# Peptides against a protein of PDB entry 4XPM: the designs that were tried, part 138

Target 1, 160 residues: chain A of PDB entry 4XPM
Amino acid sequence: VMLHSKNVKGFLENTLKPYDLHSVDFKTSSLQSSMIITATNGGILSYATSNNDVPKNSINEINSVNNLKMMSLLIKDKWSEDENDTEEQHSNSCYPVEIDSFKTKIYTYEMEDLHTCVAQIPNSDLLLLFIAEGSFPYGLLVIKIERAMRELTDLFGYKL
Target 2, 67 residues: chain B of PDB entry 4XPM
Amino acid sequence: DIKGTIAFDTHGNVIESTGVGSQRIEDIGDLSKVTLDAEGFAQVQGDSLLVHLYKRNDITLAVYTSA

## One batch from the design tools (peptide; made by RFdiffusion4, then SolubleMPNN)

Design b2_p22_6_s2 (from b2_p22_6, 7 letters changed)
Fold by OpenDDE base, seed 1:
Structure b2_p22_6_s2 (fold): chain B 160 residues (1-160), chain C 67 residues (1-67), chain A 22 residues (1-22)
Amino acid sequence: as target 1 above (160 residues)
Amino acid sequence: as target 2 above (67 residues)
Amino acid sequence: SEELDKFIQEGLDAIKKRFNLP
């Protein structure tokens, strides 16, 4: 089974959808962005954003992409630091998880007024990154990214 | 009557909050320390509200009522 | 979100039953 670029893009776009709980009166905003980036350099391999109203090849699109590149790099750097920091790995911002016998970690990071969550796709050189508004609870964001990673089994073990 | 809810994980991070629960996020610190019975329940008096707790699969649900 | 929503609903039902809430 092979995940093609278009399939990955569509997957990421689907992750943008908000949580809407019907059991209680609770609904989140959509994710601002969802990305797959390299763990090595923070390079964006695929991304989706809720700001799809921007015309293609426009200055606004360029700015948005550049902003995503900057954020991805910053988060990658923080992730890299934390992966080498035992204390950070035991903080409330780190969630060790196991998916089908593969171990990984989910980290939450506050970026200005945004809530972000990043996780290494198991045994791979890739990170899945969610960027949400500050109103998006971290506990829910963690659940969201864990569930999303379970759908990316084709990328498990992917090495650059 | 239910006045609000909070759901939180084992790290004390919010999963969802509604009603008065949205204004009582600071309660999580204390609620996370409450000893639950064998079935995963507890009832705690918090401020002027009664908090009903249920935990399963590492998620704690707190339901706030007036009594 | 369905799994989480299901949990929340089950939790609400469980609490209502356990503590005799309306």
Scores: peptide ipSAE 0.737, ipTM 0.950, DockQ to the pose 0.875
Fold by OpenDDE base, seed 2:
Parts: structure tokens; sequence; C-alpha cells
Structure b2_p22_6_s2 (fold): chain B 160 residues (1-160), chain C 67 residues (1-67), chain A 22 residues (1-22)
């Protein structure tokens, strides 16, 4: 069973929400972007952005979408390299995790001044990608993407 | 009396930070090496502040106080 | 985030109790 495209879009939009801890005076910004991309080509299957103030069909919107495409390609390439690099998989930027008996890895990458986090949806050809501001702590970003991944069980094992 | 907090994971990455903790991110390296007791607690002195540690489920919480 | 917040709160409470913090 595959998630409907609209459902995926809505899911990604929900992941944009910031963390707001009430036990301590701590809250984050919203994610800049949340994406599902192909592990093979870095192609964007679905995405959501927090900056929705850009007029539709404007040059700025086109540029922003193109930027997302570039980011997805760059991150996919780095992810692919790391998946074939034992040393990188043992760095503090790689989090091996197990979700419902499925194993995957969460990688954190600094992209310019942005904090990014990417994880292969277990046994699938898909990657979940979060892009956040530099103020978003990596440890929290990892928790966020892990929790989100647990809600994407319908995509586990998805092959292109 | 809490002056700040840091929560960090086993990779030394920040989960949250508040107050003076936000200015003490560099402490994580040392705090991660502190030996905890059987209940997961420790107390250490550093830079005029006391740091109270608690670790559970791979998350370490550090609470900074003056005493 | 509620789960994490709950965890942090429990940690704070545990620390306060363990070290007799206000």
Amino acid sequence: as target 1 above (160 residues)
Amino acid sequence: as target 2 above (67 residues)
Amino acid sequence: SEELDKFIQEGLDAIKKRFNLP
C-alpha cells in the first residue's frame, strides 16, 4: 500500500512544526523544508516548505524550488557516499536506528548555514529529508526525523 | 535556582539548551565522560556552577545551578 | 514533542529530587 500523494504532502507539512518544550524555556523554528526524495536520483517525490509567502509562479518561487532540487541532489550524493563508507557510518553524524525491526541510518549534514538530516525509509528507495536553520540542534533534529519515520510504515520496503 | 540546562544524546549532539547551558555547549565533551552512579546521576563542579547530570534512555540531561 | 517534553520534565524532577534542588 502506497500513501496517496496528497496524504504524503500533508504529512510533510505537519513535520514542519517546531518543537516547543514547556518543561524548559526552549523552542525551535519551523523546519525550512521537509522532503521525500528518491535514493537513486535525488528526485523530489513530495515536499513541504515553511516559507509560503512567496507568490506562486514568481521568479522567487522558481528559484526556491530549484534550490530544493539542488539541495536534494547534494544530500543524496553525500548520503550515497556515506552508505559506502564504513568510517562515515561510525562518525557522530550517523545514527543507526531500528524501527519495528527495520534498520536504517540517520545522517546529519551541514549544508551552508543549514542543518539537514536525512534517513532512508527502511528497505525502500526513498529518503526522508529535513532542512532546518542552523539554530535547530542536530540531536533534536535526529529525534524529529526518527519519530516522523515511524509514521511512514506504509512506505517501508517501497521500491521504485 | 536552575540557571540553565543542556540535553544531549550519545553522539554529543544537543537536543535542547537553555539559560547558561546555551553558552556551555562545549561542556558536553567533558560531561559525556562523567561516570554516573547506578541510578544514572552525577554532580560535577565547573566554572563556578554545579552541573547535575541524569541519563536515561541514551539522553543526558544537565542542569546548571549556582549551588 | 510532547513525549520529549515529558521526558525532560521527568528528568528535571528526578534531578531535583536526587539533589534536593528547589
Scores: peptide ipSAE 0.737, ipTM 0.950, DockQ to the pose 0.885
Fold by OpenDDE base, seed 5:
Structure b2_p22_6_s2 (fold): chain B 160 residues (1-160), chain C 67 residues (1-67), chain A 22 residues (1-22)
Amino acid sequence: as target 1 above (160 residues)
Amino acid sequence: as target 2 above (67 residues)
Amino acid sequence: SEELDKFIQEGLDAIKKRFNLP
């Protein structure tokens, strides 16, 4: 079944949920935001945020969206640079992964006090982007985004 | 008794941490270099605590105990 | 989450067994 816009939004909202490991006393915060953006210009195609307490069309909402746009652009630029840098691809901030015979990379980026990770949806012009608080471990964030990408097979190979 | 845990990946990044493990993230550098036995286990002294290691599928679990 | 939690649990059990921990 083809992913519809509503389905994508719902998917991203679900990714916001925290990890709760019952085997040990460990639980994360919710993701601050989850986005699908274009690899070309960092444009946001869909997004979800844990901050739903902002009135629609308010100044605060506009500022929040603008902040997301800024972050997405900055991360896209960094991602683009790293994709053209062999050294960066061999750093501890880059995780080569393979999903259903498709190869992609997960990058972790520190953005101020936030922990972020971004990955190209395999063979597509799209990036999946998670933004979390600094308390969210990078290793877990990488696992989270990898597992999420495995559910986006309908977007594999998507070209703008 | 278990005083805490750390799970980390092959890049040395934390997956989870609990108890005293949350205060010993710096141990990962040394723990990642420990030679494991054929079953993926090792036991090492980490500061004042004993660390029990288990690695499988590129994830290392460290369990901290007093002895 | 479930897969990871399962791994952690199995690891804890394995460590407890291997090192005779309570």
Scores: peptide ipSAE 0.736, ipTM 0.950, DockQ to the pose 0.874
Fold by OpenDDE base, seed 4:
Structure b2_p22_6_s2 (fold): chain B 160 residues (1-160), chain C 67 residues (1-67), chain A 22 residues (1-22)
Amino acid sequence: as target 1 above (160 residues)
Amino acid sequence: as target 2 above (67 residues)
Amino acid sequence: SEELDKFIQEGLDAIKKRFNLP
């Protein structure tokens, strides 16, 4: 099954939804942003963001998109460094995971007051990136991105 | 009565927290070192609260109740 | 979030049963 751009966008928009547990009185905020970026350049292939109240083509929208581009580049650079650093791969900010016999790593990064999480889509040139408010706990963010990657099997092995 | 909860992973990172648990995140360091029984349970006394632990599939759930 | 919520609920039930909590 081919994953079209519109399908990817819709998928990312769906990942923005908060966790709402019924067993306990716990609910998160929505993700601030969800992106698929290239592992090589940090270029954004697709993204979704909360705060859809910003007028289209406004200065505020341009600034927000530019901010996403900057964050994606910075996170890609940090990810690239960590992928070549054995010590960082054994820190508490790195989660080795296996999805359908494919191995990948999930990294958590503090970006100013934001909580971020990034993972290479298995055997691909793509990274999945979540950006959340500081109130979003890292342990849950890791679970969220792992579950999301399990739905992106069509992108496994994708090469640029 | 349950006064709060904390769920955390093997890295010591929070998954969820409620009630008094939200104010006791610093407990995770000590709670992660508690020896659990064969079924994955433990009970720890802390000041005026009891902490009831259950671990399964690399997730630890801590439930706080009054002592 | 269903899987996680299910886990939490099962954990709560298990703890309540194990320690005889209301």
Scores: peptide ipSAE 0.736, ipTM 0.950, DockQ to the pose 0.888

Design b2_p22_6_s3 (from b2_p22_6, 6 letters changed)
Fold by OpenDDE base, seed 4:
Structure b2_p22_6_s3 (fold): chain B 160 residues (1-160), chain C 67 residues (1-67), chain A 22 residues (1-22)
Amino acid sequence: as target 1 above (160 residues)
Amino acid sequence: as target 2 above (67 residues)
Amino acid sequence: SEELDKFIQEGLDAIKERFNLP
């Protein structure tokens, strides 16, 4: 099954939804941003962001997109460094996971006051990236991105 | 009565927190070291609160109640 | 969030049963 650009965009938009637990009085904010970027140069292939109240083509929108580009590049660089650092791969900020017999790693990174999480889509040249407010706990963010990756099997093995 | 909860993973990172649990995140370091019984339970006394622990599938749930 | 919520609920039930909590 081919995953079209519009389908990817819709998927990412859906990942923005907050966690709302009914068993306990716990609800998160929506993700600030959700992106698929290239592992090679940090280029954004698709993204979704909260705060859709920004007028289109406004200076504020341009600044927000530019900010996403900067964050994606910085996170890609940090990810690349960690993928070549055995010590970082054994820190509490790295979660080795297996999805359908494919191995990958989930990394958590503090970006100023934001909580971020990034993972290589299994056997691909793509990274899935979540950006959340500082109130979004890292343990839950990791669970969220793992569950999301399980829905992206069409991108497993994708090469640029 | 339940006064709060904390759920955390094997890395010590929070999954969820409610009530007094939200103010006791620093407890995770000690709670993660508690020896659980064969069924995955433990109970720990802390100041005026009791902490009831349950671990399954690498997630630990801590429930705070009055002592 | 459905799976996680289910886990939390099961955990709460298990704790309530194990420690005889209301």
Scores: peptide ipSAE 0.734, ipTM 0.949, DockQ to the pose 0.889
Fold by OpenDDE base, seed 1:
Structure b2_p22_6_s3 (fold): chain B 160 residues (1-160), chain C 67 residues (1-67), chain A 22 residues (1-22)
Amino acid sequence: as target 1 above (160 residues)
Amino acid sequence: as target 2 above (67 residues)
Amino acid sequence: SEELDKFIQEGLDAIKERFNLP
């Protein structure tokens, strides 16, 4: 299995779009960030952000990337801890899901005033991570990330 | 007294959960099969709790109460 | 999540009314 950086980047950019509940008059904000990171080290393999107004190679870009690196590592650590904690796996912040017979778990984490959601791409060494504003309901984040993972079947079983 | 709630969409995905509802996400499969009345309501007896259902459009709300 | 919260609250009210819940 090969990772195609441009394709993955485009995918992540698309995930930034708001979640629109058509059945009710409710629409979320855009995701702040969407990332694929390693489950082993929390390293960012690909990312997309809604703050595209930052000039390339600027100090602001560096700061934003560094912030993402920090958040990804922190969330990876929390995820790792929870994966080794049966109680946490049965909390209301953990959502076991099955995609085409592949099992994974979706976790929600509050990071300061942000709402985050992370899930291991089934049988892989990769995590999909969404970062949103506090106004983004966790339940909708869970739905969003599950649907997104269904589009990443090529990454199922990916090992570093 | 209300013990908890679950809100889910037509795909059975959890939108919101509170109280005992957070521990009964697995009930969605059965709740989604319940026939609602013309106004979108139904009551279902659970194990020890009574579940009150309301669906508007594609969103179903389940409220758990004591029997 | 204001609109979603509003929907849920309205649903709760509807259920309370329909089933005479406190």
Scores: peptide ipSAE 0.484, ipTM 0.521, DockQ to the pose 0.230
Fold by OpenDDE base, seed 3:
Structure b2_p22_6_s3 (fold): chain B 160 residues (1-160), chain C 67 residues (1-67), chain A 22 residues (1-22)
Amino acid sequence: as target 1 above (160 residues)
Amino acid sequence: as target 2 above (67 residues)
Amino acid sequence: SEELDKFIQEGLDAIKERFNLP
């Protein structure tokens, strides 16, 4: 059962918020982008971005959307390759996790100067993808995406 | 006096860093190999700084102080 | 984040206690 598009959009927008650690003087930036994409072809089903001050239908917006499409496709390809590579699944860029008895893997990828993190929503044809600045620690990205997936149980097992 | 901190996971990826710790990310490789005591603590020297380690639940915290 | 905050704070306290740091 797929959630309504507006509900998913709102969820993704909420994931953009920075991590604020109160125990130490540390706070991350906001995520640049948060997306749900298809595992089949990397198509974007829903997305949220920071700095939405870009005028609608402007060249900058078009470039931004195109960049997201490109990154989603590239990350999907990397993810697909890694899912078929035992060695990559044991690298420091792969985090096997279990959520309510459902198993999935979280992957981190360096995309130019950006830090990205992607995970298959358990038993689904969907991937959750976070894109952040290079200053966003990978460890926190992993924690963030794991916690986010715990809120997407309605999408577990979703098939296209 | 505490000069900085680093927290990292079992994959060696940074969770947080403060102070001089932000400039010592490359130390994680060596710090991850340090043998901790039964309570999860260790002290090691990182150049001119002393590093104090604590690990629990697969997260390691490193605190840098003056040697 | 609350769990992480708790860990970091507890870790800092533990290190301060264990190694007699100010």
Scores: peptide ipSAE 0.488, ipTM 0.628, DockQ to the pose 0.829
Fold by OpenDDE base, seed 5:
Structure b2_p22_6_s3 (fold): chain B 160 residues (1-160), chain C 67 residues (1-67), chain A 22 residues (1-22)
Amino acid sequence: as target 1 above (160 residues)
Amino acid sequence: as target 2 above (67 residues)
Amino acid sequence: SEELDKFIQEGLDAIKERFNLP
């Protein structure tokens, strides 16, 4: 299986869309960012962001990308620590899930004023990472990332 | 006193959770089967805690208390 | 989450009233 950058980019862009609760008058904001990163180094393989108002090659764009790199690295490190900590795997911020007989865990992390959610693509060296505003409920983030991950079965077992 | 809460939809999706509710997500399967009264309320025993249910607009709120 | 928070708070109030919870 090959990681096709263009296809993945389009997928990630689609995940940015708000979550609409039809049962109540509530709609989330769009995700700030959606990324696939390496579990080993936290390197960004693909990303999408809702902030498209920044001119290309501008200093603001560079700063934005650098910020994503920093957050991805920090979250990867925290994820790695939690994966090696039995207590953390039973915390309020860990959600075990099973997709087509593949097991993985979804973690939620508070990053400053942002709500983040990360999950290892089953049996792979890849992590799926969502970054949202603090107004985005964690429960909905978990649902969103689980559903998104179900559409990435081609990446299950992907090794770098 | 209130120990935690869970909010979930008709599909069993967790919308939000707080306190001990975050550790009781697996209760949703059983809670979703509880018969509610005409006003959308029910009270059931869950483990050592009492669970108070309220459903409105396809969203169920479960509140965990010691009594 | 403001609207959702409002919904949850209304539910909490309803439960507190119905079951006489503090």
Scores: peptide ipSAE 0.522, ipTM 0.664, DockQ to the pose 0.222

Design b2_p22_6_s4 (from b2_p22_6 with D2E K18R Y19F N20G)
Fold by OpenDDE base, seed 1:
Structure b2_p22_6_s4 (fold): chain B 160 residues (1-160), chain C 67 residues (1-67), chain A 22 residues (1-22)
Amino acid sequence: as target 1 above (160 residues)
Amino acid sequence: as target 2 above (67 residues)
Amino acid sequence: SEELDEFIKEMLDAIKERFGLP
């Protein structure tokens, strides 16, 4: 099974959808962005954003992409630091998880007024990154990204 | 009547909050330390509200009522 | 989302049943 670029893009777009917990009348906003980036350089391999109203090849699109590049790099750097920091790995911002016998970690990071969550796709050189508004609870964001990663089994073990 | 809810994980991070629960996020610190019974339930008097707790699969749900 | 909502609902129902909440 092979995940094609279009399939990955569609997957990321689907992750943008908000949570709506009808049982308790709780609803989130949509994710601002969802990305797959390289763990090595923070390069964006694929991304989706809720700001799809921007015309293609416009200056606004360029600015938005550049902003995503900057954020992805910053988060990658923080992730890299934390992966080498035992204390950070035991903080409330780190969630060790196991998916189908593969171990990985989910990290939450506050970026200005945004809530972000990043996780290494198991045994791969890739990171899945969610960016949400500050109103999006971290605990829910963690659940969201964990469940999303479970759908990316084709990328498990992917090496650059 | 239910006045609000808070759901939180084992790290003390919020999963959801509604009603008065949204104004009581600081309660998580204390609620996470409450001893639950064998079935995973507990009742705690918090401020002027009664908190009903249930934990399952690393998620704790707190339901706030007036009594 | 639906899976989590259903889970939360089950927990809520359990609380209602345990403590006699409406």
Scores: peptide ipSAE 0.781, ipTM 0.953, DockQ to the pose 0.868
Fold by OpenDDE base, seed 5:
Order: C-alpha cells, then structure tokens, then sequence
Structure b2_p22_6_s4 (fold): chain B 160 residues (1-160), chain C 67 residues (1-67), chain A 22 residues (1-22)
C-alpha cells in the first residue's frame, strides 16, 4: 500500500510518543520534532511537533516552522559532509544498519541542547530526522529511528 | 536491592539509565572493557556499589546494587 | 516500545537469576 501524505503525517506524529520502559521504570519525554526532509536541500516534506498549542498562521507558528527549516538544513549539511567523510562514518556517532537487506546509516548530532539523529531512508533521496531533548539518550534515539525506518518500506528507493 | 541501572550499546551510548545509574554514566567507559564470561555476565566493583553486567545482542545492561 | 522493554526485562531477569538478586 502506498504511503500517502496523510499517512506520513500520522506516522511522524506517532513517532513523537515517548519510550516507556516499565521493566526498569524508565520513561523519556516526547520527541520535540519528527521530520522527513530531502537529502538534496534539506527541504521539509512532512513534519510533526509536540508543540501543538500554537495557533495556525500566527507569528509564533511561523517562527517555529522557520526554526525547523533552519535545523533541517543544518543537519542535512552535516549529514552530507559525513557521507563524504570516511573518518566520520567510523565514529561513535555513526551507526551502519541494515533493514531487509538495504543498508543505511544513522547519525547522531548534538544541536545546541537538543539530541538529534538522522538517517537516509534506504536508497532514497529522503532523510528521517528526530529531534529530542537532551535528556533523551542517544542509544535509545538510534533504536527509535531504526525501528521507525522499518515502517517506511514504501519510501525505500524513493527518488525526487 | 537494585539501586539503579544503565543500558548501553556498543558505541557506549546510553539506552536507558535509572536510579544511581543515571549519576554514573561515566562508568560506561570502564564497563565496556570488562571481560565477560562465556554466558555474557560479569560482576565488578563500582565505587561503593557492585555492578552486575550482562551483554546480549550488542546491548549491555548494568545493574547496580549495594552488594 | 514493548519489544525493547521485553528485551530489557529478559536481560534484567537473567541478571537476577545469575546473581541471585531479589
């Protein structure tokens, strides 16, 4: 089944949900943002944010969206650099993963006081991007985005 | 009694931390170097606490106890 | 997720069994 825009938005909204590890009484905050962006220019194709209390078309909404656009561009740029840097690909901030025989990499980036991770959707021109508070552990964030990508098989191989 | 936990991956990044484990993230560097037995377990002394280690599928869980 | 939580639970139980923790 083709993943339509509404489905993508709903998917991203679902990724915002926190982890609750009852076995050890550990719970995270919700993700601040979840986005699908282009690998070419960091353009946002779809996004979800935990801050839903902003009136539509308000100045605050515009500022919030602009901030997301800025972050997405910055992360895309760093991702692009790392994809062309063998040393960075062997750092602890890079996780090579394989999903259904498709290979990709997950990168973790500190953005101010936020924890972020980004991964190319396998063989596609798209990146999945999670932005979380600094209290969200990187190891868990990596697991989260890997599991999320496994649900985006319809986008594998997507080219702009 | 369990005083806390830390779970971490092969990159040394935290997956979860609770209790005293949340205050001992710096232990991961040393814990990652501990030699595990054939079943993937080990016990090590961490300051005043005993750390019980188990590694499976690239995840290490450390459980902190007083003894 | 439930999958990860269950995995952590299994590891925790294994530790409890191995070292005799309550």
Amino acid sequence: as target 1 above (160 residues)
Amino acid sequence: as target 2 above (67 residues)
Amino acid sequence: SEELDEFIKEMLDAIKERFGLP
Scores: peptide ipSAE 0.780, ipTM 0.953, DockQ to the pose 0.864
Fold by OpenDDE base, seed 4:
Structure b2_p22_6_s4 (fold): chain B 160 residues (1-160), chain C 67 residues (1-67), chain A 22 residues (1-22)
Amino acid sequence: as target 1 above (160 residues)
Amino acid sequence: as target 2 above (67 residues)
Amino acid sequence: SEELDEFIKEMLDAIKERFGLP
C-alpha cells in the first residue's frame, strides 16, 4: 500500500502527539513540528505543526512556513556535514539504528532553545525531522523518531 | 517513598525525569558508570538520597528515595 | 507511547520488587 500525500500528512500530524508516561507521571508537550524533507536540498515535501489555528494564507502562516523552511535547511546542512564526518558519527548525538535490516542514523541537534532530531529514511533521499521544545528530552525524542520511521516502510528506498 | 525518577539511554540522554530526578540530571554521568549486578540492579547512596538502578534493553531507570 | 509506558512500568515494578519499595 502506497502512502499518498494525504496519508503522509496525516501520519506527520499523528507524530505531533505528546508522550504520556503514566507509570512515572511524566508527560511531554506536543512536537512543535514534524516534517519530511529532501536530503539534497532540504526542501519540505510534507509537514505538520502544532497550533494550526493560524488562518490560512495569512502573514502569520507565511512566516511560520518560512521559519520551517529555514530550520529544515539548517538542519539538513548539519546532517549533511555530519554524514561526511566520521568523528561526528561517533558522538553521543548520533544513534545508528537498524530497522528491518535497513541501517540509518538518528542525529540530535539543538537549535537555539529547541530540541530537534533528524533521520534519513532508510535508503531514501528523504529525511524525517522532529522539532520539539527544549523540555522534550533527547533520549525520548530519539525513541519517538525511531518508532515513527518503522511506520514509513513504504518510503524506504524512495529516490527523487 | 519515591522522590523522583530518571530514565536515560546508553548515550547519557534523558528519556524521562520526574520529581527530584529532574533536578539531578547531572547524576547520569556517575550513574552510567555504576556496576550492576547479574540481574541489572544496583543501589547507590548519593547525598541524602538513595538511588535504585535497573537497566534493561539499553534503558536505565533510576528511582530516588530517602532510604 | 503506550508501549514505552508499559516498558517503564515493568522496570519500575522490577525495582520495587527488588528493593522492597512501596
Scores: peptide ipSAE 0.780, ipTM 0.953, DockQ to the pose 0.868
Fold by OpenDDE base, seed 2:
Structure b2_p22_6_s4 (fold): chain B 160 residues (1-160), chain C 67 residues (1-67), chain A 22 residues (1-22)
Amino acid sequence: as target 1 above (160 residues)
Amino acid sequence: as target 2 above (67 residues)
Amino acid sequence: SEELDEFIKEMLDAIKERFGLP
């Protein structure tokens, strides 16, 4: 069973929500972007952004989308390299995780002043990608993407 | 009274930080090496502040107090 | 985030109890 495109979009939009840890009075900003991309070529299958104030069909919107495309390609390339690099897989930027008996890895990448996090949807040709401001802690970002990944079981094993 | 907090994972990455903890991110390197007791607790002194540590499920919470 | 917040709260409470913090 594959998630409907609209359902995926809605899911990604929900992942944009910030963390608010009332117990210690800590809160984050919303994610800038949340994306599902192909692991093969970094093509964007679905995405959501928190900056929805840009007029539709404007040059600014086009530029922002193009920026997302560039980011996705860059991160996909880094991910691909790391997946073939044992040393990188043992760095503090790589989190091996197991979700319902499926193994995957979460990688954190600094992209300019942004904090990014990417993970292969288990046994699939898809990557889940979060882009956040630099103030968003990496440890929390990893938790966030892991929790989100657990909700994408319909995409586990998806092959292009 | 609590002056701040840091929560961090086993990779040394921050989960959250508040108060003086936000200015003590560099402490994580040392805090991660502290020997915890059988219940997962420790208390250490540093830079005029007490740090109260507790680790559970791969998350360490550090609470900074004056005493 | 509520689940994580609750977990952090539990840890915080445990620390408070262990070390007698207000």
Scores: peptide ipSAE 0.780, ipTM 0.953, DockQ to the pose 0.852

